# Peptides against a protein of PDB entry 6NYY, part 15

Target 1, 212 residues: chain A of PDB entry 6NYY
Amino acid sequence: KHFEQAIERVIGGLEKKTQVLQPEEKKTVAYHEAGHAVAGWYLEHADPLLKVSIIPRGKGLGYAQYLPKEQYLYTKEQLLDRMCMTLGGRVSEEIFFGRITTGAQDDLRKVTQSAYAQIVQFGMNEKVGQISFDLPRQGDMVLEKPYSEATARLIDDEVRILINDAYKRTVALLTEKKADVEKVALLLLEKEVLDKNDMVELLGPRPFAEKS
Target 2, 212 residues: chain A of PDB entry 6NYY as posed
Amino acid sequence: KHFEQAIERVIGGLEKKTQVLQPEEKKTVAYHQAGHAVAGWYLEHADPLLKVSIIPRGKGLGYAQYLPKEQYLYTKEQLLDRMCMTLGGRVSEEIFFGRITTGAQDDLRKVTQSAYAQIVQFGMNEKVGQISFDLPRQGDMVLEKPYSEATARLIDDEVRILINDAYKRTVALLTEKKADVEKVALLLLEKEVLDKNDMVELLGPRPFAEKS

## One batch from the design tools (peptide; made by RFdiffusion4, then SolubleMPNN)

Design b1_p9_8_s1 (from b1_p9_8, 4 letters changed)
Fold by OpenDDE base, seed 1:
Structure b1_p9_8_s1 (fold): chain B 212 residues (1-212), chain A 9 residues (1-9)
Amino acid sequence: as target 1 above (212 residues)
Amino acid sequence: AYSTIAPPP
């Protein structure tokens, strides 16, 4: 319990028990987090879900916590499934509410960073090719790009394609699993926090064997 | 307002 709380504090910050969300906002958060949870559940190369919560922490209104694998190498397939999982909240909002919120800002930032890294650091795009450049970090001086404007446009286009492909994949998955997303969201509204066991009870065993 | 997903390691 203490170790889990410590991890939660590091990931999400301090629990804001005094933060009062309006019922409709709480509902949005529940479906958003359910989208992350269900996407992670049914994506082979996503990390296993450990916990999902709609209790506000730090700057977040909710969170999904995963148990990362101890790995140093990531495949293109793994990175794609992680992108899909990260898009799960936004996609859930679209499917259930027909509207999008600012709640996905951090998710979109992560997806954007991952997509650029795949294309310009890991050489995972066939059109851009086997290249590796350092991405500017927040606060880094804008150095001259080591590539042409044509290459910059190509990179931007391929990033958009990759993100859109991940988005479409996530839409397809969560549309197929729409009933499961709703089950998770409704249970979140009741319990506020779900663990892996709650997910197993609700959805059945995760269809992918945990590689021990 | 944002959702927090456990960062990749």
Scores: peptide ipSAE 0.046, ipTM 0.721, DockQ to the pose 0.140
Fold by OpenDDE base, seed 5:
Structure b1_p9_8_s1 (fold): chain B 212 residues (1-212), chain A 9 residues (1-9)
Amino acid sequence: as target 1 above (212 residues)
Amino acid sequence: AYSTIAPPP
């Protein structure tokens, strides 16, 4: 219990019981978090869901906690599924509300960073090739790019393609699982916090064997 | 931001 709470504090910050969201905003958060949860449930290379909450913590209005695998090496497929899981909130909002909110800002930042890293650090794009460049950190003087303007444009194009592919994959998944997203969202609105057992009761066992 | 998820690697 103490260890889990410590992890929750590190990931989500302290619970802010004083943040009263409007009912419509709370509903948006519930469907957003349900999108993350369901995407993670049905993506093979996503980490297993431990907890999903719509209780505001720190800067977050909700969170999904996953059990990360202790691994140092990530495949392209794993990174894609992580991108899809990260996009799950935005996609859920689009599917259920026909509108998008600012709530996905941090998710989109993470997806953008991951996409650029895959292409320019990990050499995972066939068109760009087997290259690895350090991305400028925030605050570093943008040193001259070690590649041409044409390569810069290619990188930007391939990043967009990768993100769009992840987005489309997530749309397809959550559209297929739309009823499951709704079940999770509705139960979140009732219980505010769901664990793995709640998810199993709602959705059935996760279709991927837990790597013991 | 609505959600906090495990950081990508």
Scores: peptide ipSAE 0.062, ipTM 0.724, DockQ to the pose 0.147
Fold by OpenDDE base, seed 2:
Structure b1_p9_8_s1 (fold): chain B 212 residues (1-212), chain A 9 residues (1-9)
Amino acid sequence: as target 1 above (212 residues)
Amino acid sequence: AYSTIAPPP
């Protein structure tokens, strides 16, 4: 318990017990986090879910914590499933509420960064090709891009395609698993925090063996 | 903002 709390503080920040969300916002958070949790549960190359919470911590209203594999090399398939998992909250909001909120801002930032990295740093896009350039870091003088404006447009287009494909994949998955998302969301509203065991009790065992 | 704690890529 103390170790888990320490990790939660490092990752999520301090628990803000004083931040009381309105019931409707709390419901939105629950379905958002349930989307992340269920996407991670049913995506083969996603990291296994460790914990999901709708208790506000730091700047977040809720979070899903995953157990990362100790790996330094990621496949294109792994990165796609991670993108889908990261989009799970936004997609859940769309499916259940027919509206989107600002809650997915950090998720969209991560997805955007991942998509650009895949195309510009990892050479994972066939149209752009086997290129690797450093992305401008925050505060770096925007040096001249080592590629043409035409290439820049191509990169932007392929980033959009990649994100849209990940989004569509996530929509398909969470639509198929809509009942599971709702089960998780409802249980979150009751317990506020779910662990892996709660997920197993609710959804059954994760269909993908954890590679030890 | 929701903080999805995905491991950094």
Scores: peptide ipSAE 0.078, ipTM 0.740, DockQ to the pose 0.158
Fold by OpenDDE base, seed 3:
Structure b1_p9_8_s1 (fold): chain B 212 residues (1-212), chain A 9 residues (1-9)
Amino acid sequence: as target 1 above (212 residues)
Amino acid sequence: AYSTIAPPP
């Protein structure tokens, strides 16, 4: 318990006990985090869930914590499942509330960055081909792109396709697992923090063997 | 290192 609390403080920061969310906002956060948690639970190449919380910490209103695998090489399939897990919060909000919030901004940023990296750094898109260019960092002078405007448009189109495919995959998954998302969300509203054992009790064992 | 997904403030 003490070790877990120490890790939580390092990762999430101090609990903001003074930040009282309105009941509707707290509900939104619960379903958002439940979306991440359930997506990660049922995606083979997603990192295993350790903890999910709706207690505001540091910069977040809630969080889902995962144990990443120590790996240097990522497959296209792994990157896709990670994108889907990252989209899980937004998708959950859409499924349950029929509306979207600003809560997914950082998630969408991560997904966007991943999609561009896959296409223009890792050469993972067949239409764009085996290319690798550095993405401009925020604040760097956008150096002249080493490719044509036609290629730029193609990249933008393929990025959009990749993100949309990840989104659709996540919608399909969380729609199938809608009852599980609700179970997690409702229990979050009750307990505020769930661990892996709570998830196993709710959903059964994760269908993918954790590589120890 | 643990990864954390959180909604922004």
Scores: peptide ipSAE 0.036, ipTM 0.718, DockQ to the pose 0.384

Design b1_p9_8_s2 (from b1_p9_8, 3 letters changed)
Fold by OpenDDE base, seed 1:
Structure b1_p9_8_s2 (fold): chain B 212 residues (1-212), chain A 9 residues (1-9)
Amino acid sequence: as target 1 above (212 residues)
Amino acid sequence: ASSRIAPPP
């Protein structure tokens, strides 16, 4: 209990019980978080879902919490599934509402950072090749890029391709699982918080063995 | 790891 609450405070911040979302915004949050949850459920290399909540906290209007594996080495496939899971909220909004919100800003930042890291730090793109450059940190003097403008354009193009591929993969998945996203979203609107057991009751057991 | 819907800007 105390440990879980401490983790929740670190991840989500303090509950903003005074922050009453409008019903339509709360619905948007529910479907957004349901998108994350369902994407994470059906992606092999996504982290296991622990909790999903639409209770506003200091860091967000809702969240999906995953149990990170103590993993230090990531494959390209693992990073792709993590990107897809991270896009799940945005994709759910598109599928269910035909509109997108600012709610995905942090997710898109994470996806963007991951895509750039894969291409320019991890050498995971065949066109860019086996290169590794340090990305400028926020606030560091923009050192001259250690590559040409042509390489910069190539990087930008390949980042866009990678993100679009992840997005399309997520659209395909959540379209296939649309009814499951709806079930999770509706139950979120009723309970505000779901755990792994609620997800098992709704969706059945996760189709991937939990790597212990 | 967590995903979240960001607060409005």
Scores: peptide ipSAE 0.285, ipTM 0.870, DockQ to the pose 0.835
Fold by OpenDDE base, seed 2:
Structure b1_p9_8_s2 (fold): chain B 212 residues (1-212), chain A 9 residues (1-9)
Amino acid sequence: as target 1 above (212 residues)
Amino acid sequence: ASSRIAPPP
């Protein structure tokens, strides 16, 4: 309890017990977080879900917490599945509501940063090639890009392709698992917080063994 | 890693 609360405080911030979401917004949050949870459950290279919550904490309306592996080296496949998991909320909103909200802003930021890093830092794109450039950090003077405007356009195009591919993969997955997303969302609306055991009871064992 | 639904800033 105390340790979990401490982790939750670090990840989510203080519980804003005073923020009462309207029922429709709470429903949106539940389906969004269910999208993350189910994507993480059925993606082989996603981090295993620890906890999912629709209780507002700090600046978040809900969150999904994963147990990160102590890993220093990531494959393209791992980064893709992580992108898909991160897109799970946005995709769930699209599938269930036919509309998207501003709720995915932080997720899209993470996905955008990951996509650019894969292409321009990790050399993971065949068209751009085996290049590695530092991305301008917040506050760095926009130094002259070490590549041409044509390369800049190519990078932007390949980033868009990578994100769109991750999005389509996530749409396919959550469409296949639509009933599972709904089960998780409905249970979230009842319990507000789900753990790994709740997910196992609801969906069965995660199909991917935790690599010990 | 955590995903967060954040209100717009």
Scores: peptide ipSAE 0.277, ipTM 0.862, DockQ to the pose 0.774
Fold by OpenDDE base, seed 3:
Structure b1_p9_8_s2 (fold): chain B 212 residues (1-212), chain A 9 residues (1-9)
Amino acid sequence: as target 1 above (212 residues)
Amino acid sequence: ASSRIAPPP
C-alpha cells in the first residue's frame, strides 16, 4: 500500500480531484487506457502491466503503468511490440468510436521517435542500411544532415512504413481482442483503477511468462 | 514505463 502510493505519486502526481471529466470524455479515456492495457497484455515483448487508471492526475487524464524489464539490448521485434502497445490507445479510440482525439499526442511522439531511432540510429532498416546518425535534439541547431536528400526521403518513407506496420499490427490485435478491451474499459468506468490481479480475473493469466 | 492520455497544452 505505502509503496504503491509512493509510485503513484511519482508517476501520476497529485490526483486532480477538481477535474470532473464529462461522461463522454471519461468514456474516451477509459477505452484509450484499455487499449494500452490489452495491447500490453497480449504482446509478447511488451512490458507487464502493473496498473491502469482513469483518475486524472497532474500528468494526464489516465495512465497505464508497466514494469520495465532491466535490459540494455533491444531487438527489432521488442521495439515493434513496444510501439504497438504505445499505439493501443489511439487504435482503441478508432475501433470503438470511429474517431480519434488529441489524447494520443504523447504516444505518437514516442512512436515517431522510436521509428526514427530504429532506422537512423540502430541500422534496423534494410533499405536504409547499416547507418547510425544522431537525431537532432529539440533546440539543437540542425546541423547539415550527413546524407543526401534522396536518403532523407528514403528515411521518411521507411519511418512511415514502420509506423504503419505497427499501427496495422495493433489494429489486428485489438480487433481480435475487442471484447477484452470493452471489458477492461467498462470495469475502469466502474472502479477507475485496475491492477494486474483485476486484469487476470477479467482476461485470464497473461499468455507470456513474466521474467521474475 | 507509462502510457498517458493528456490534454493538449
Scores: peptide ipSAE 0.262, ipTM 0.858, DockQ to the pose 0.768
Fold by OpenDDE base, seed 5:
Structure b1_p9_8_s2 (fold): chain B 212 residues (1-212), chain A 9 residues (1-9)
Amino acid sequence: as target 1 above (212 residues)
Amino acid sequence: ASSRIAPPP
């Protein structure tokens, strides 16, 4: 209880009971969060969903909370599934509304940062190769890149390919699971908060064994 | 205001 509330405060901030979203915006948030929740449910290397909420907290309009794994080493496949889960909100908006919103800005920032890190810090791209460079931190003077402009272009191209591949994978998944996204979104609009048990009732047991 | 998902590593 106290630990969960502390995590909720860190992730979501304080509940802003005074933020009344317009019905259409609340619907967008519900489908966005449902996209994250369902993507996380059906991606093997995604963290197990604990809670999903469309109650505005701090700067967020909604959130999905996952059980953190005490993991220090990540595979390329794990990072891809995390990217797909992070894209789940944007993809859900596209599938259900035929339009996209600014709601995915932080998600896209995270995906972009992850993609660059995979290519230029973790050496996970075959074309760029086994390289590791420090990414410019926010506020660091942009020192000269330790690679050529041709390599910079290659990095940018491979980042775009990686993000597009993650996006396409997420589109395929949430299109296949479209009815499940709808169920979660509709129940979110009713209950505002869902837990793991609600998800099991809607979708059945998560198809991946919980890492004991 | 965006959804807050667990940060990528």
Scores: peptide ipSAE 0.148, ipTM 0.765, DockQ to the pose 0.147

Design b1_p9_8_s3 (from b1_p9_8, 3 letters changed)
Fold by OpenDDE base, seed 2:
Structure b1_p9_8_s3 (fold): chain B 212 residues (1-212), chain A 9 residues (1-9)
Amino acid sequence: as target 1 above (212 residues)
Amino acid sequence: ASSHIAPPP
C-alpha cells in the first residue's frame, strides 16, 4: 500500500480529490485509458501493464502505468508497438465516440517525438537513410538544420507516414479487440483502478510472456 | 512508462 501510493504519487502526482469529472468526461477517460491498456496487452513489444486508473491526479485525468523493461536498446518493432500503445487512448476515443478530445495531447507529443527520433536520430527510415542529427531541444536556438529543405520535407513526410501507420495499426488492433476495450472501460468506471490481475480476469493471460 | 490523458491546458 504505502509503496504503491508512493509510486502512484511519483507517476501521477497527488490525487486531485477535488477534481470531479462530469460523468461524460469520466467515461471518455475510462475508454481512453482502456485503449492504452488493451493496446499494451495485445502488442508483443509493448511494456506490460501494471496499473490503469481514471482517478484524476496532478499530471492527468487518468493514467496507464507499465513496467518498463530495463533496456537501453530499442528495435524499430519495439518503438512501433510503443507508439501504438501510446495512440491507444486516441484510437479508443475515435472508435467508441466518433470524436477526439484534447486528452491525447501528451500522447501525440510523445508519438511525434518518437517518430522524429526514429527518422533523424536513429536512422530507422530507409528513405531518409542512415543519418543522425540532434533535434533542437526546447530552448535551443534554431540552429541551421544540417540538411536541405528538400530533406526537411522528406523527414516531415516520413514522420507523418510512420505516425499514420502506427495509428492504422492501432485502429485495426482495437477494432479487433473492441469488446475487450469495452470490458476494461466498464470495469474502470466501476473500480476506478485496475491492476494486472483485474486485466487477467477480464482478458485472460497476456498472450506474450514477460521476458524475464 | 506511463500514458496520461492530459487535462485541458
Scores: peptide ipSAE 0.276, ipTM 0.864, DockQ to the pose 0.812
Fold by OpenDDE base, seed 5:
Structure b1_p9_8_s3 (fold): chain B 212 residues (1-212), chain A 9 residues (1-9)
Amino acid sequence: as target 1 above (212 residues)
Amino acid sequence: ASSHIAPPP
């Protein structure tokens, strides 16, 4: 209890009970977070969902909390599933509202950073090859790229392809699971917070064995 | 079980 509340305060900030979202915005948040939750539920390499909330906190209008895996080495497949889970909010908004919001800005930033890291730091792209360059940090003088403009264009193209593939995978998944996203979103609008047990009651057991 | 919301990388 106290430790979980401390983690929630560090990650989410203090509950801002004073932020009254308009009903339509609260609905958007519910479907956004339901998209993350359901994507994480049905992606093998996603972290197990612990909690999902639409209660506004210091850094967000909602959140999905996952059990972190003590993992130091990530596969390409694991990174893809993490990208898909991160895109789950945006994809849910598109599927249910036919419109997208600014709510996915942080998610898209994370996905973009992950995609670039996979291609230029981890050597995970066959066309770009087995390369590893330090990405310019925010605020570092953009040192001359250690590669040609042709390679820069190739990197940008392959990043776009990777993100698009993750997006399409997420669209396919959440379209297949559309009814499950709806169930989670509706229950979020009622309860504001769901745990793993609520998710099991709604969706059934997670189809992947919890790697103990 | 430390529930860290680790943002996915």
Scores: peptide ipSAE 0.094, ipTM 0.734, DockQ to the pose 0.092
Fold by OpenDDE base, seed 1:
Structure b1_p9_8_s3 (fold): chain B 212 residues (1-212), chain A 9 residues (1-9)
Amino acid sequence: as target 1 above (212 residues)
Amino acid sequence: ASSHIAPPP
């Protein structure tokens, strides 16, 4: 209890108990977080879900918390599944509401950063090749790119391809699992917080063995 | 790791 609350405070920040979301916004949050949760549940290389919450906190209106594996080396497939999980909220909003919100801004930032890192830091793209460049950090002086404008265009194109592929994969998954997303979202609206056990009750056991 | 809905800027 106290340890979980401490982790929740570190991850989510302090609960904004005074922040009352409008019912429609709370519904949007529930379906968004359900999208993350369900995507993470059915993606082999996603981190296992620990908790999902629609209680507003300092860092967000809701969150899905995962147990990070002590992993230092990531495969391309693992990074793709992480991207899909991160897109799960946006995709859920599209599937259920036919509209998208600003809520996915941080998710899209993470996906964008991951896609660029895969292509220009990890050499994971065949067209760009086995390259590794430092990405400019926020606030770094824009140093001259260590590659041509043609390479910059190629990188941008391949980033879009990678993100679109992850997005399409997530759409396919959450469309297949649409009823599961609905179940999670509805239960979130009732309980505001779900744990792994609630997810097992709703969806059955996660289809991937937890690597101990 | 966590995913979250960002509050409006």
Scores: peptide ipSAE 0.272, ipTM 0.865, DockQ to the pose 0.810
Fold by OpenDDE base, seed 3:
Structure b1_p9_8_s3 (fold): chain B 212 residues (1-212), chain A 9 residues (1-9)
Amino acid sequence: as target 1 above (212 residues)
Amino acid sequence: ASSHIAPPP
């Protein structure tokens, strides 16, 4: 109990008990977090869900917490499933509300950073090729790119293609699992916090063997 | 790893 609360404070920040969300905003948060949770449940290479919450904290209005695997090498397939899980909130908003919110800003930042890293650091794109450049760090003056403007346009196009492919994959998955997203969202609105056991009771066991 | 719905800007 005390240790879990300490971890929750480090991950989510302090509970904003004074932050009152309107019922419609609370509903948007529940479906957004349900999208992340269900995408992570049915993607083979996604990290296992530990906890999902719609209680506002210092870092957000809700969160989904995962247990990362201790690994140093990532495949292209693993990075794609991680991108799809990260897009799950935005995709859920589109499917259930026919509109999108500013809520996915941090998710889109992470997806954008991952897509650029795959193409220009890890050499995972056939059109750009087996290249590796350092991405500018936050605060570095990017004076000159080590490649032509034609290569810059190619990188930007291939980043957009990769993100759109991940988005379409997530739309297909959460459309197939739409009833499961609804079940998770409704239970979140009732309990505000779900754990892995609540997800097993609701959806059945995760279809991928836990690599112990 | 965590995902978050961002607070309003």
Scores: peptide ipSAE 0.276, ipTM 0.867, DockQ to the pose 0.822

Design b1_p9_8_s4 (from b1_p9_8 with K4R M5I)
Fold by OpenDDE base, seed 2:
Structure b1_p9_8_s4 (fold): chain B 212 residues (1-212), chain A 9 residues (1-9)
Amino acid sequence: as target 1 above (212 residues)
Amino acid sequence: ASARIAPPP
């Protein structure tokens, strides 16, 4: 309990017990977090889900916590599945509500950063090629890009393609698993917090063995 | 990694 609360405080911040969401917003949060949870459950290279919560903490209205593997090297496949998992909330909103909210802003930021890093830092795009450039950090002077405007356009196009492919993959997955997303969302609305055991009870064992 | 639904800034 105390250790879990400490981790939750570090990840989510302090519980905002005073922040009462309207029922419709709470429903949106539940389906958003269920999208993350289910995407992470059925993606082979996603980190295992540890906890999902719709209790507002810090700056978040809800969160899905994963147990990251202690790894320093990421494959292209791992990065794609992480992108899909990160898009799971936005995709769930689209599938269930036919509308999207501002709630995915941080997720889209992470996905955008990951896509650019894959293309311009990790050399993971065949069209752009085996290149590695430092992305301007927040507050760095916009130094002259070490590549042409044509290369800049190519990078922007390939980033969009990568994100769209991850989005489509996530749509396909969560459409296939739509009933599972709904089960998780409904149980979140009841319990507000789910752990790995709740997910196993709802969905069965995760189909991918945790690589110990 | 934590996925979060965030209020607008």
Scores: peptide ipSAE 0.259, ipTM 0.853, DockQ to the pose 0.779; fails the geometry check
Fold by OpenDDE base, seed 4:
Structure b1_p9_8_s4 (fold): chain B 212 residues (1-212), chain A 9 residues (1-9)
Amino acid sequence: as target 1 above (212 residues)
Amino acid sequence: ASARIAPPP
């Protein structure tokens, strides 16, 4: 309890008890977080879900908390599943509401950063090849790109392809698991916070062994 | 890692 709350404060920030969401926004948050939760549940290389909450904390309206793996090396497959998990909120909004919100902005930023890193830092794209360039940091002098405009276009195209593939994979998953997303969302609207045990009760045991 | 829905700034 205290340890989880400490982690929750570090990850989520302080509870903003003063932010009252409209019921429709709270519903959107519930389905968004349910999308993250269910995606993380059924993706092999995703981190295991610890907690999901629709209680606003810090700058977030809701969050899904995962047990971080103590790993320093990530496979392409792991990075893809992490992207899919990160897209789970946006995808859930699309599936259930037929509309998308600004709520996924941070998720899309993370996905975008991951996709660029995979392609231009980790050499994980066959078309771009085994290259590694430093991504310009915010405030770094515009160093001339160490590659041609044609390569820049290729990178941009392959980033879009990678993100779209992750998005499609997430759509397929959450469409298959649509009833599970709804169960989680509805229970979130009731309880505001779910833990791993609630998820096991709703969805059954996670199909992937938790690597300790 | 946490996934979050965030309000626009």
Scores: peptide ipSAE 0.278, ipTM 0.860, DockQ to the pose 0.794; fails the geometry check
Fold by OpenDDE base, seed 5:
Structure b1_p9_8_s4 (fold): chain B 212 residues (1-212), chain A 9 residues (1-9)
Amino acid sequence: as target 1 above (212 residues)
Amino acid sequence: ASARIAPPP
C-alpha cells in the first residue's frame, strides 16, 4: 500500500481531483489508455500491466503502469513491441473515434526517439548499417553530422518506415482485439482504475508467460 | 521502475 502509493506519486504525481474532464475527453482518455493496456497485454515483449487509470495525475490525464523488467540489453523485437505499446493510445483513438487528438504527443516523441536510436545508435537497420552516432541533445549546438545528406535522407526514410511498421502492427493488433479494447475502456469509465486481476477477468490470462 | 504511459494534457 504505502510503497505502491509512493511509486504512483513518483510516476503519476499527486491525484488532481480538481481536474474535471468533459465526458467526451474522459471517454477519449479511457479508450487511449485501453489501447495502451491491450497492446501491452498481447505483445510478447511488452512489460506486464500492473494498473491502468483514467484518474488525472500530475500532467497526465491517465496512465498505464507496467512492471519493469530489470533488463539492460534490448533486442530489436523488444524495442518494436515497446513502440507498438506506446502507439496503442493513438491507434485506439483512430479505431474508435475516426479522429486523433494531441493526447499522443508524448507517446509519439518517445516512439520517434526510439526509432532514431535504433537506426543511428544501435545499428539495428540493415540499410543504414552497423553505425552508432550520438544524437544531438536538446540544447547542444548541432555539430556537423558525421554523415552525408544522402545518409541523412536514408536515416529519415528508415525512421519513417520503422515507425510506420510499428503503427501498422499496432493497428492490426488492436483491430483484432477491438472488442477487448472496448471492454477495458468501458470498465475504465466505470471504475476509473483497473488492475491486473480486472484485466484477467476481462481478457483472460495474458498469453505470455511472465518471465520470472 | 514501472513504465508509465500517459497522454499529455
Scores: peptide ipSAE 0.209, ipTM 0.830, DockQ to the pose 0.403
Fold by OpenDDE base, seed 3:
Structure b1_p9_8_s4 (fold): chain B 212 residues (1-212), chain A 9 residues (1-9)
Amino acid sequence: as target 1 above (212 residues)
Amino acid sequence: ASARIAPPP
């Protein structure tokens, strides 16, 4: 209990008990977080869900917490499923509300960074090829790119293709699992916080064996 | 790893 609360404070920040969300915003948060939770549940290479919450903490209105695997090497398939899980909130908003919000800004930043890293750092794109460049760090002077403007346009196009493919995969998954997203969102609106056991009771056991 | 819904800055 005290240790879990300490981890929650480090990851989420202090509970903003004074932050009153309007009922419509609270509903948007519940469906957004349900999208993340359900995407992570049904994607083989996604990290296991530990907790999902719609209680505002720090800079977030809600969060889904996962247990990362201790690994140093990531496959292209693992990175794709991680992107799909990260897009789950935005996709849930589109499916259930027919509109999108600013709530996915940090998720889209992470997806964008991952897509660029896969193409220009890890050599995971066939058209760009087996290349590895350092991405500019925050605050580094934008030095001249070691490649042509034609290569820059190719990178930008392949990043867009990769993100769109991850988005379409997530739309297909959460459309198939739409009833499960609804169940999780409704239970979040009732309990505000769900753990792994609540998810097992609601959806059944995760279809992928936990690699112990 | 955490996924979040965040207010605009």
Scores: peptide ipSAE 0.247, ipTM 0.850, DockQ to the pose 0.776

